Peptides against a protein of PDB entry 4HTP. Designs and how they scored, part 46

Target 1, 231 residues: chain A of PDB entry 4HTP
Amino acid sequence: SQTVASHVPFADLCSTLERIQKSKGRAEKIRHFREFLDSWRKFHDALHKNHKDVTDSFYPAMRLILPQLERERMAYGIKETMLAKLYIELLNLPRDGKDALKLLNYRTPTGTHGDAGDFAMIAYFVLKPRCLQKGSLTIQQVNDLLDSIASNNSAKRKDLIKKSLLQLITQSSALEQKWLIRMIIKDLKLGVSQQTIFSVFHNDAAELHNVTTDLEKVCRQLHDPSVGLSD

## One batch from the design tools (peptide; aimed at target 1 V8 F36 W40)

Design b2_p23_2_s2 (made by RFdiffusion4, then SolubleMPNN; from b2_p23_2, 12 letters changed)
Fold by OpenDDE base, seed 1:
Structure b2_p23_2_s2 (fold): chain B 231 residues (1-231), chain A 23 residues (1-23)
Amino acid sequence: as target 1 above (231 residues)
Amino acid sequence: DEKELEELRKRFEELIEKALKEN
């Protein structure tokens, strides 16, 4: 079955998240999220115009925006140190070189950018001169690969985990990888609260999530902003 | 930033137009 997520580039989500992060004011951050959400809903209506009772929703995007609320996908088993080692290997970085040491010692301040402790930002600067300018993955494909990683982690198949990670990395820009890393470690640093995201999505979203703790159910039942829980 | 936002809007518009044409 066709979904909105199967058509929307992951790059477009990442660009939206980047705009949200760079915005200083709460109102501006909300505006950028709302614009992406509204566009998503309009495309949903067009895509499913002749199909009733679809289960498609904003869930594929929402679970990447609020990764700390993920309950369907099991743990990735991926830490910053693992990613650092993977990048060093993939990019063929000298082990004693500046870039390798930045990745391995990401918690220690190494420069004036104030990015100490933010592995994703450190990785971004290392990747920027070395990666593709434009990624090729859709939101659906990213979620499929993340599902594969979680499943293989549970099965203790380290080789298959690496395979899926390599696919994500080789098909993503530096900016996309920055956000992908933050999704995996479950810290986006958007500067807006979970409650704000829910309030923009639907007036009843926070309440429904508090009761069900099911993000997919929230996205599906409250897909239409004009239809409430009591309706 | 405004240019990037406009490009995003155009991509969604193209997706919508394609979906409406195929349905």
Scores: peptide ipSAE 0.466, ipTM 0.902, DockQ to the pose 0.902
OpenDDE base, seeds 2, 3, 4, 5: peptide ipSAE 0.436, 0.430, 0.432, 0.460; ipTM 0.893, 0.891, 0.891, 0.900

Design b2_p23_2_s3 (made by RFdiffusion4, then SolubleMPNN; from b2_p23_2, 11 letters changed)
Fold by OpenDDE base, seed 4:
Structure b2_p23_2_s3 (fold): chain B 231 residues (1-231), chain A 23 residues (1-23)
Amino acid sequence: as target 1 above (231 residues)
Amino acid sequence: DEAEAEELRRRFEELIEEALKKN
């Protein structure tokens, strides 16, 4: 079936997240999220103009924005150390080189950027001069690959996990990979709470999530901001 | 920052226009 996520570049979500993170005030952070959400909803309405009863919703994006609430896909089994080793291998970094050591020892400050403990930021600076400037993945494709990773983790298929990770990495810019890493590690560091995200999405979103713990149901049932739970 | 936001809006507008043409 046709979905909004199959058309929206993952880069556009990442750009939005980057703007949210860089914004200092709550109001500005909310504005950036709201603008993306509103655009998504407008496109949804246009895409599904002749088919009002669809299952498509903001869920594909929401599950990446609030990855700690993911319930459909299970654990990835991926930690920073695994990613560090993968990048060292993929980028053919000298193991005793500066960049390899930065990735492996991401908890220890190696520079003046103050990125200690933030693996995604450290990875970003290593990747920026080495990877694609423009990614090619849609939000749907990213979710498909993440689904594959989780499924193969459950099946103990490490080879297939690596394959899917390589597909993500080789088709993503440094900025996209920064956010992808944060999604996998489940820490986006946006500076806004889960409650704020839900509040902007729909007035009843937090309540419905508290009852169902089902992020897809929340996104589907409350797709229209003007239609409440009791309607 | 605003330039980036405007470009994002433009891309969505293009998607919307394409969708409306196909409907």
Scores: peptide ipSAE 0.569, ipTM 0.938, DockQ to the pose 0.887
OpenDDE base, seeds 1, 2, 3, 5: peptide ipSAE 0.565, 0.565, 0.566, 0.563; ipTM 0.936, 0.937, 0.937, 0.936

Design b2_p23_2_s4 (made by RFdiffusion4, then SolubleMPNN; from b2_p23_2, 13 letters changed)
Fold by OpenDDE base, seed 1:
Structure b2_p23_2_s4 (fold): chain B 231 residues (1-231), chain A 23 residues (1-23)
Amino acid sequence: as target 1 above (231 residues)
Amino acid sequence: MEEELEKLRERFEEKIKEALEKN
């Protein structure tokens, strides 16, 4: 069955997250998230206009925006050090070179940008001159690849994990990879709370999540902002 | 329906373009 996530480019989500992160005020951050959500809901209505009883929801995007609340997908088994080594190999960076050392020593301040400890930002600057300007993945495809990584981690298939990571990397821009890394590490640094994200999504979202701890159920049951839990 | 979907796709593409220009 067709889903909204199968049509929405991953790049669009990343551009929204970038705008949220760069915004200083809470109101501006909320506005950018609301605009993305409204566009998603409008697309859903258009896509499913002739279909009843669809299970499609905002869940594919929400689980990437709030990755710390993921319960369906098992652990990736991926740390910053693994990603650093992968990038060094993939980009053929000299091991003793400046860029390789930046990736490996991401916790140590080496520059004036204040990016110490943020592996995703360090990776972004290394990737920017080396990657495609526009990615080709949809949100659905990103989730499929992440599912593959989690499944293969559980099965201890390291070669297949690497294969899926390479697919993600080679089909993504530097900006998309910055956000993908943050999703995998489960730290987006948006500057807005989980409560704020839920409140913008639906007035009853925080309450339903507190009871069920099921993000998919929250997104599906509260898809319509005008229909509450008591209805 | 196809025209409505295309308009929504165009909006997403515009947002992507704006983000790329700022980087």
Scores: peptide ipSAE 0.033, ipTM 0.626, DockQ to the pose 0.051
OpenDDE base, seeds 2, 3, 4, 5: peptide ipSAE 0.033, 0.030, 0.031, 0.032; ipTM 0.654, 0.616, 0.645, 0.625

Design b2_p23_3 (made by RFdiffusion4)
Pose (drawn by RFdiffusion4):
Structure b2_p23_3 (pose): chain A 221 residues (1-106, 117-231), chain P 23 residues (1-23)
Amino acid sequence: SQTVASHVPFADLCSTLERIQKSKGRAEKIRHFREFLDSWRKFHDALHKNHKDVTDSFYPAMRLILPQLERERMAYGIKETMLAKLYIELLNLPRDGKDALKLLNYGDFAMIAYFVLKPRCLQKGSLTIQQVNDLLDSIASNNSAKRKDLIKKSLLQLITQSSALEQKWLIRMIIKDLKLGVSQQTIFSVFHNDAAELHNVTTDLEKVCRQLHDPSVGLSD
Amino acid sequence: SAIHPLSNPAPLLSTEEAVAKYL
């Protein structure tokens, strides 16, 4: 019943992605990712130490790291133009104000929102990776159910309980373009030698994470 | 440390509570 994702602050995933994006070279981008992945695996063993048929995996984090491969969640129905309106309303931004104009007159949208949010209020987030995933699930379901009001509420929960950096990265997860500077092939290859292959056949991100959870145990076994 | 495990994670606030606390 328990998951690694319920114990990991979304902030740690975001700080990892930030350092990845910020790194100039491939080796350094891989290093930052590998450290998070390796810690996740060590904590997985400690958490599920004496457990039986464990289905937990790196999937809750991997689906955010490779969001373009997201298949389980339907479309979110979220456009950058409506996030701008949501922030203007939420932050009580005067429309003639400098910050409101930056959002309206839209180095992607996530960065503009980052610069707007950075000097404001909350500096430390509270959500875990699992809670972020649960809320993204509500947003995708409510888009399918044509419930734009429930989408606004769920997105307001995500936004107001998160730091500027988490919000920058959350936006990017929703738009499905992280701009990390490291390819999907590279990310799969760091996770597991066989991961790129398994994904080609299955097109199934959760299956790849779960089946190839152990890096020393290959597809042949 | 790349990951900081939470033994007692903060509860998720409702929309009303979260907006009110944020503002």

Design b2_p23_3_s1 (made by RFdiffusion4, then SolubleMPNN; from b2_p23_3 with S1A H4N S7E A10P Y22F)
Fold by OpenDDE base, seed 1:
Structure b2_p23_3_s1 (fold): chain B 231 residues (1-231), chain A 23 residues (1-23)
Amino acid sequence: as target 1 above (231 residues)
Amino acid sequence: AAINPLENPPPLLSTEEAVAKFL
């Protein structure tokens, strides 16, 4: 069956996350998330117009927005240092060069932008002049590749992990890679709480998640904002 | 003129090229 996630570009999620991060006020952050969610629900209704009993939900996006709540996918086994080394190799960066040193020493403030400790931002600036302007991946494809990474990490298949990472990297813009890194590391730095995300999604979402700890169940059961847990 | 690699950074490889080169 077709899913919304198979049609939504990963770029659209990343642009939304970027807007949320750049917004100073809680209300503006909420607005950007709500706009994305409303668009998703509208697309869901159109896609599934003739199919009332579908398991499709916001879950594919929600698990990327709240990666710390991931319980289905196992650990990636990926750290910033691994990504740094991969980028240096992939981009053929001189090891003693400025960009390689920025990636390796991402915790040390070397620049005027104050991005010390934020590997994803450092990676963004290194990647921006070297990457595609627009990626080609859907949210579903990103999740499939992340599933592959987790599975291969469990199986200790390092080469297959690298293969999936290369697919993610080569098919993503610098902005998309910034957010992808944050999803993998499980720190989006959105400036909004989990509670806020749940409250915007559905009034009962926080409660259901507290009971079930199942993000997919939350997204499926509370897909319709007008239908509560008691209904 | 030493091509300053920072002025013309090489682009990311395609998926196929990257896989072929590194895997």
Scores: peptide ipSAE 0.209, ipTM 0.683, DockQ to the pose 0.038
OpenDDE base, seeds 2, 3, 4, 5: peptide ipSAE 0.055, 0.024, 0.032, 0.172; ipTM 0.613, 0.541, 0.600, 0.678

Design b2_p23_3_s2 (made by RFdiffusion4, then SolubleMPNN; from b2_p23_3 with S1P H4T S7E A10P Y22F)
Fold by OpenDDE base, seed 3:
Structure b2_p23_3_s2 (fold): chain B 231 residues (1-231), chain A 23 residues (1-23)
Amino acid sequence: as target 1 above (231 residues)
Amino acid sequence: PAITPLENPPPLLSTEEAVAKFL
């Protein structure tokens, strides 16, 4: 069945997240998220116009925006050091070179830009001159690849994990990879709280999540912002 | 210091090339 996530480029989500991160005020951060959400709901209504009972929801995006609340997908088994080594290998970076050392020593304050400890930002600057300018992945494809990584991690299939990571990396821009890394590490650094994200999504979202701890149920049951839990 | 872009960094491999090289 067709889903909204199968049509929305991952780049669009990443651009929204980038705007949210760069915005200083809470109101502006909320605006950017709301605009993306409203666009998603509008597309949903158009896509499913002739179908009343659909299970499609904002869940594919929400689980990437709030990756710390992921409960369906098992652990990736991926840390910054693994990604650093993979990038060094994939980009054929000299091991003793500046860029390789930046990736490996991402916690060391070396630069004026305050990027110390943010592996995703360090990776972004290394990747920017070397990667595609525009990615080709949809939100659905990103989730499928992440599902594959988690499943293969559980199965201890390191080769298949690497395959899926290579697919993610080679089909993504530097900006998309920055956000993908943050999703995998489960720290987006948006500067907006989980409660704020829920409140913008639906007034009852935080309450329903607190009871169910099921992000998909929250997204499905509260898909319509005008229909509450008591309805 | 801003990561000085390598003047001519080799491009990232395609998915097919990456898979062929590493798997």
Scores: peptide ipSAE 0.116, ipTM 0.657, DockQ to the pose 0.048
OpenDDE base, seeds 1, 2, 4, 5: peptide ipSAE 0.020, 0.017, 0.028, 0.032; ipTM 0.514, 0.498, 0.572, 0.577

Design b2_p23_3_s3 (made by RFdiffusion4, then SolubleMPNN; from b2_p23_3 with H4T S7E A10P A20E Y22F)
Fold by OpenDDE base, seed 1:
Structure b2_p23_3_s3 (fold): chain B 231 residues (1-231), chain A 23 residues (1-23)
Amino acid sequence: as target 1 above (231 residues)
Amino acid sequence: SAITPLENPPPLLSTEEAVEKFL
């Protein structure tokens, strides 16, 4: 069955997240998230117009927005240092070069941008002149690759982990990779709380999540903002 | 010595090229 996530570019999610992060006020942050969510729901309604009892929901996006609540995937086993080394190799960066050192020493202040400690931002600036302007991955494809990484980490298949990472990296813009890194590390730095995200999604979302700890169930059962838990 | 920025950073490889080169 077709899903909304199979049609939504990962770039669209990343652009939304970027807008949220750059927004100073809570209201503006909420607006950007709401606009994305409303568009998703509208697309869902159109896609499933003639289909009843679909299991499709916002879950594929929500699990990327709230990666700390992920319970379906096992650990990725990926750290910033691993990504740094991969980028150095992939981009053929000189080991003693400025960009390689920035990636490896991401915790040390090296420049005027104040990005020390934020590996994703450092990676973004290194990648920006070297990456595609627009990625080709859908939200579903990103999730599939992340599932592969988690599964292969459990199986201790480092080669296959690297393969999936290469697919993610080579098919993503610098901006998309910034957000992908943050999703993997499980720190989006959006400046909005989990509670705020849930409240915008559905009034009962926080309550249902507290009871079930199942983000997919939350997204599926509360897909319609007009239908509550008691309905 | 000021590490000079790479004047022409090489582009990211395609998926196929990257997989072939590094796996």
Scores: peptide ipSAE 0.147, ipTM 0.643, DockQ to the pose 0.037
OpenDDE base, seeds 2, 3, 4, 5: peptide ipSAE 0.026, 0.027, 0.042, 0.145; ipTM 0.562, 0.593, 0.598, 0.639

Design b2_p23_3_s4 (made by RFdiffusion4, then SolubleMPNN; from b2_p23_3, 6 letters changed)
Fold by OpenDDE base, seed 1:
Structure b2_p23_3_s4 (fold): chain B 231 residues (1-231), chain A 23 residues (1-23)
Amino acid sequence: as target 1 above (231 residues)
Amino acid sequence: AAINPLENPPPLLSTEEAVKKFL
């Protein structure tokens, strides 16, 4: 069966996350998330207009927005240092060059942007002049690749992990990679709480998550904002 | 003129090229 996630570009999610991050006020952050969510629900209704009892939900997006709540995937086994080395190799960066050193020493203040300690931002600036302007991946494809990484990490297949990472990297813009890195590291730096995300999604979402710890169940059962837990 | 690699950084490889080169 077709899912909304199979049609939504990963770029659209990343653009939303970027807007949320750049927004100063809670209200503006909420607005950007709500707009994305409403668009998703509208697309769901259109896609599934003639289908009853679909299991499709916001879960594919929600698990990327709240990666710290991921329970389905095992650990990726990916750290910033691994990504730094991969980028240096992939981009053929001189090892003693400024960009390679920025990636490797991402915790050390090296420049005017104040991005020390945020590997994803450092990577963004290195990638920006070298990457595609627009990625080609859907949210579903990103999740599939992340599932592959987690599975192969469990299986200790480093080659296959690298393969999936290369697919993610080569098919993503610098902005998309910034957010992808943050999803993998499980730190989005959105400036909004988990509770706020849940409250915007559904009034009962926080409660259901507290009981079930199942983000998919939350997204599926509370897909309709007008239908509560008691309904 | 030594192409300053900083002025014209090489683009990312395609998935196929990257996989072929690094795996």
Scores: peptide ipSAE 0.151, ipTM 0.656, DockQ to the pose 0.039
OpenDDE base, seeds 2, 3, 4, 5: peptide ipSAE 0.005, 0.023, 0.029, 0.025; ipTM 0.380, 0.567, 0.598, 0.526

Design b2_p23_4 (made by RFdiffusion4)
Pose (drawn by RFdiffusion4):
Structure b2_p23_4 (pose): chain A 221 residues (1-106, 117-231), chain P 23 residues (1-23)
Amino acid sequence: SQTVASHVPFADLCSTLERIQKSKGRAEKIRHFREFLDSWRKFHDALHKNHKDVTDSFYPAMRLILPQLERERMAYGIKETMLAKLYIELLNLPRDGKDALKLLNYGDFAMIAYFVLKPRCLQKGSLTIQQVNDLLDSIASNNSAKRKDLIKKSLLQLITQSSALEQKWLIRMIIKDLKLGVSQQTIFSVFHNDAAELHNVTTDLEKVCRQLHDPSVGLSD
Amino acid sequence: SAEETEQAERIAAWHETHAESLA
């Protein structure tokens, strides 16, 4: 019943992605990712130490790191133009104001929102990776159910409980373009030698994470 | 609240394991 994702602050995933994006070289981008992946695996073993048929995996984090491969969740129905309106309303931004104009006259949208949010209010987030995933699930379902009001509420939960950095990365997860500077092939290869292959045949990110959870146990076994 | 305390404990367990992994 328990999951690694319920214990990991979304902020730690975000700070990892930030360092990855900030790194100039491939080796350094891989290092930052590998450290988070390795910690996740160590904590997985400690958490599920004496457990039986464990289905928990790196999937809750991997689906955010490779969001373009997201298949379980339907489309979010979220445009950058409406996030701008959501922030103007939420932050009580005067439309003649400098911050409102930056959002309206839209180095992607996530960065503009980052610069707007950074000097404001909350500096430390509270959500775990699991809670972020649960809320993204509600947003995708409510888009399918044509409930734009419930989408606004769920997105408001995500935004107001998160730091500027988490919001920058959450936006990028919703738009499905992280701009990390490291390829999907590279990310799969760091995770597991066979991961790129398994994804080619299955197109299934959760299956890859679960089946190839152990780096020393290959597809042949 | 009790739920917030439980979440804090879970996060602390992660941070301990993560710190040990980077040491």

Design b2_p23_4_s1 (made by RFdiffusion4, then SolubleMPNN; from b2_p23_4, 11 letters changed)
Fold by OpenDDE base, seed 2:
Structure b2_p23_4_s1 (fold): chain B 231 residues (1-231), chain A 23 residues (1-23)
Amino acid sequence: as target 1 above (231 residues)
Amino acid sequence: SAAEKEQQEKIEKWRKIKEESLA
């Protein structure tokens, strides 16, 4: 079955997240999120014009925007140290070199960008001159790879975890990888609350999530902003 | 590849709708 997520580049989500993060005011942050959501809904309507009772929803994007609320996939088992080592290997960085040390010692202030403790930002600057300018992955493909990582972590298949991570990394821009890292670590640093995201998505979203703790159910049942829980 | 072409067509459809939504 066709899904919106299979049509939407991961780059577009990342660009939206980047705009949200860079926006100073709450209103601007909300605007960027709303614009992405509206585009998603419009595309959904066009894609499913002749189909009734589809289960497709904003869930594939929402679970990446609110990764702390993920309940479907198991833990990734990935930490910053693992990613640092992977990048050093993949990029063939000298282990005693400046960039390798930045990745390994990401918590130590390096003085230039004030990004101490933000591994994703440190990784971004290391990756920017070395990676593709534009990624090729869709939101669906990213979720599939993340599902694979979680499943293989549960199964203790380290080799397959590495394989999926390499696919994510090699098919993503530096900007996309910054956001991917934050999704995996479950800290997007958007500067907007979960409540704000839910409120923009649907008026009843926060309430339904508080009761069900099921993000997919929230996205599916409240797909139409004009249809409430009581309807 | 054919699969890559199909994927690009999907992305183009999305881009078109997105642009229309922002206009």
Scores: peptide ipSAE 0.582, ipTM 0.923, DockQ to the pose 0.923
OpenDDE base, seeds 1, 3, 4, 5: peptide ipSAE 0.566, 0.574, 0.578, 0.580; ipTM 0.919, 0.921, 0.923, 0.923

Design b2_p23_4_s2 (made by RFdiffusion4, then SolubleMPNN; from b2_p23_4, 12 letters changed)
Fold by OpenDDE base, seed 5:
Structure b2_p23_4_s2 (fold): chain B 231 residues (1-231), chain A 23 residues (1-23)
Amino acid sequence: as target 1 above (231 residues)
Amino acid sequence: SKEEEELKKKIEQWREIKAASLA
């Protein structure tokens, strides 16, 4: 079946997240999220115009925006050190070179940007001159690759984990990879709370999530902002 | 392919909707 996520570029989610992060005020952060959500809902209505009772929802995007609430996927088994080593190998960086050392020692202040301790930002600056300007992945494709990583981690298939990671890396811009890393590590640093995200999505979203702890159910049951839990 | 063309058209529709929401 057709889904919104299978048509929305991952780059568009990342650009929205970037705008949210760069915004100083809560109101501006909320505006950027609301604009993306409204666009998603409008596209959903257009895509499913002749089909009632579809299971398609905002869930594919929401699980990337709130990765700490992920319960469907098992653990990725990926840490910053693993990603650092992978990038050094993939980019053929000299191990004693400046960029390799930045990735390995990301906790130590070495740069002018004050990004110490934020591996995703360190990676971004290393990747920016070396990666594609525009990625080609949809939100659905990103989720499929992340599902593969989690499944293969459970099965202890390290070679297949590496394969999926390589697909993510080679088909993504530096900006998209920055956000992908943050999704995998489960720390987006948006400057907006989970409660705020739920509140903007639907008035009853926080309550339903507190009871069910099921992000997919929240997104499906509360897909329409005008229909509440009591309706 | 036909599938790729259909995908491109839907992506374009998405971009149009997004642009209209910003205006």
Scores: peptide ipSAE 0.431, ipTM 0.868, DockQ to the pose 0.765
OpenDDE base, seeds 1, 2, 3, 4: peptide ipSAE 0.407, 0.393, 0.340, 0.413; ipTM 0.860, 0.854, 0.770, 0.862

Design b2_p23_4_s3 (made by RFdiffusion4, then SolubleMPNN; from b2_p23_4, 12 letters changed)
Fold by OpenDDE base, seed 5:
Structure b2_p23_4_s3 (fold): chain B 231 residues (1-231), chain A 23 residues (1-23)
Amino acid sequence: as target 1 above (231 residues)
Amino acid sequence: SAEEEEQKKKIEEFRKIKEESLA
C-alpha cells in the first residue's frame, strides 16, 4: 500500500531537524516542525484522495523525532564505540590517525568546535569530506533498516546488523548520518520538549500518549488536527 | 523502472507541496 513515508526523503526530515536545532527560540523551532507536518498532511490528503480508510499516519516520522518513546522496535544494541569502530573500518581510517582518535575519544575535547561528548557531531565532521552529498533513502526505508537492526540484535545476528548499518551509512549524506546516529542513540538535542512536539501535532496528543504510551495510536487516532478524542 | 519513476514523481510532488507551504 502507498504510504507517505515511502515517498518522503529521509534528507527532508533531516533538513527539518537541522533547521529546528539551529533555530533560536521556541517559536522558530515550532514553525519548522509545523511546516514539515503540514506538508506531510497535505501530501497524505493528495496521496489518499480516493481512499478514506487508510492506516497511514505520521507515525513513521514521529518515531524518529521522538525515538525515546519507541516501544514497537526492540533495542538496537548499538553504542557510540561500536559506531566509531564501524566508521574507522568503513572509511579505512588509520587507527592512530586524527579522525579515528576523534571518533574513539569523542568524550575528550579534541577540536575547536566544542563538540566533546556529542558523537554525532564528531562523526559529521569526519564524514562530511568523505561521504555522499545527497542520500537516497526514504523515511520508510530508514525505518525498515532500523527494524532489521533491532530484530537482528534480538536474534544475535551481528553480521546482519553490520549489513543494515552499512546500507544506512553508504546511502546517506553526512548530515543524514548525524541525525541517524542521534536517532539510534535516542538523543536528538533539538531544544524542543516532547510536550511541545505533541502540542504542535495535536492538542490531545500528550493526553492520549500519557494513557496509551503508543505513538502509533496517537498518530493514527489524531491524524486530523480538527478531530479531537471526544469527537 | 516504472515504479522508480512513479516514486520520483511522488517525491517531487511532496517537495512541491512543501515549497508551496513555505511560500
Scores: peptide ipSAE 0.327, ipTM 0.857, DockQ to the pose 0.776
OpenDDE base, seeds 1, 2, 3, 4: peptide ipSAE 0.292, 0.307, 0.246, 0.314; ipTM 0.841, 0.848, 0.748, 0.850

Design b2_p23_4_s4 (made by RFdiffusion4, then SolubleMPNN; from b2_p23_4, 9 letters changed)
Fold by OpenDDE base, seed 2:
Structure b2_p23_4_s4 (fold): chain B 231 residues (1-231), chain A 23 residues (1-23)
Amino acid sequence: as target 1 above (231 residues)
Amino acid sequence: SAAEKAQQEKIAQWQEIRAESLA
């Protein structure tokens, strides 16, 4: 069955997250999230116009926005050091070169950007001159690849983990990879709380999540912002 | 392919909806 996530570019989620991060005020951050969510709901209505009983929801996006609440997929088993080594290999960076050292020593960067401890930002600047300008992945494809990574980590299939990571990397822009890294590490640094995200999504979302701890259930049951839990 | 064309049409529709939401 067709899903919204199968048609929404991952780049558009990343650009929204970038706007949220760059926004200084809470109100502006909320606006950017709301605009994306409203677009998602409008597209859902258009896509499913003739299908009333669909299970499609905001869940594919929400689980990337709130990756710390992910319960469906197991741990990725990926750390910054592994990603650093992978990028050095993939980009053929000299091991003693400036960019390789930035990736490996991401906790103590000597750089001008103040990105100390943020591996994703350091990776972004290394990737920016070397990667695609625009990625080709949908939100669905990103989730499928992340599911593959988690499954293969559980199965201890390191070669297949690398394969899925390479697919993510080679089909993503530097900006998309910055956000993908943050999703994998489970720290988006948006400057908005989980409660704020839930509040914008639906008035009852925080309450339902507190009871169920099931993000998919929250997104499915509270898909319509006008229909409450008591309805 | 027909599937690729349909995908491109849906992406275009998404971009249109998004543009309206940003205006």
Scores: peptide ipSAE 0.672, ipTM 0.949, DockQ to the pose 0.781
OpenDDE base, seeds 1, 3, 4, 5: peptide ipSAE 0.668, 0.669, 0.669, 0.671; ipTM 0.948, 0.948, 0.948, 0.949

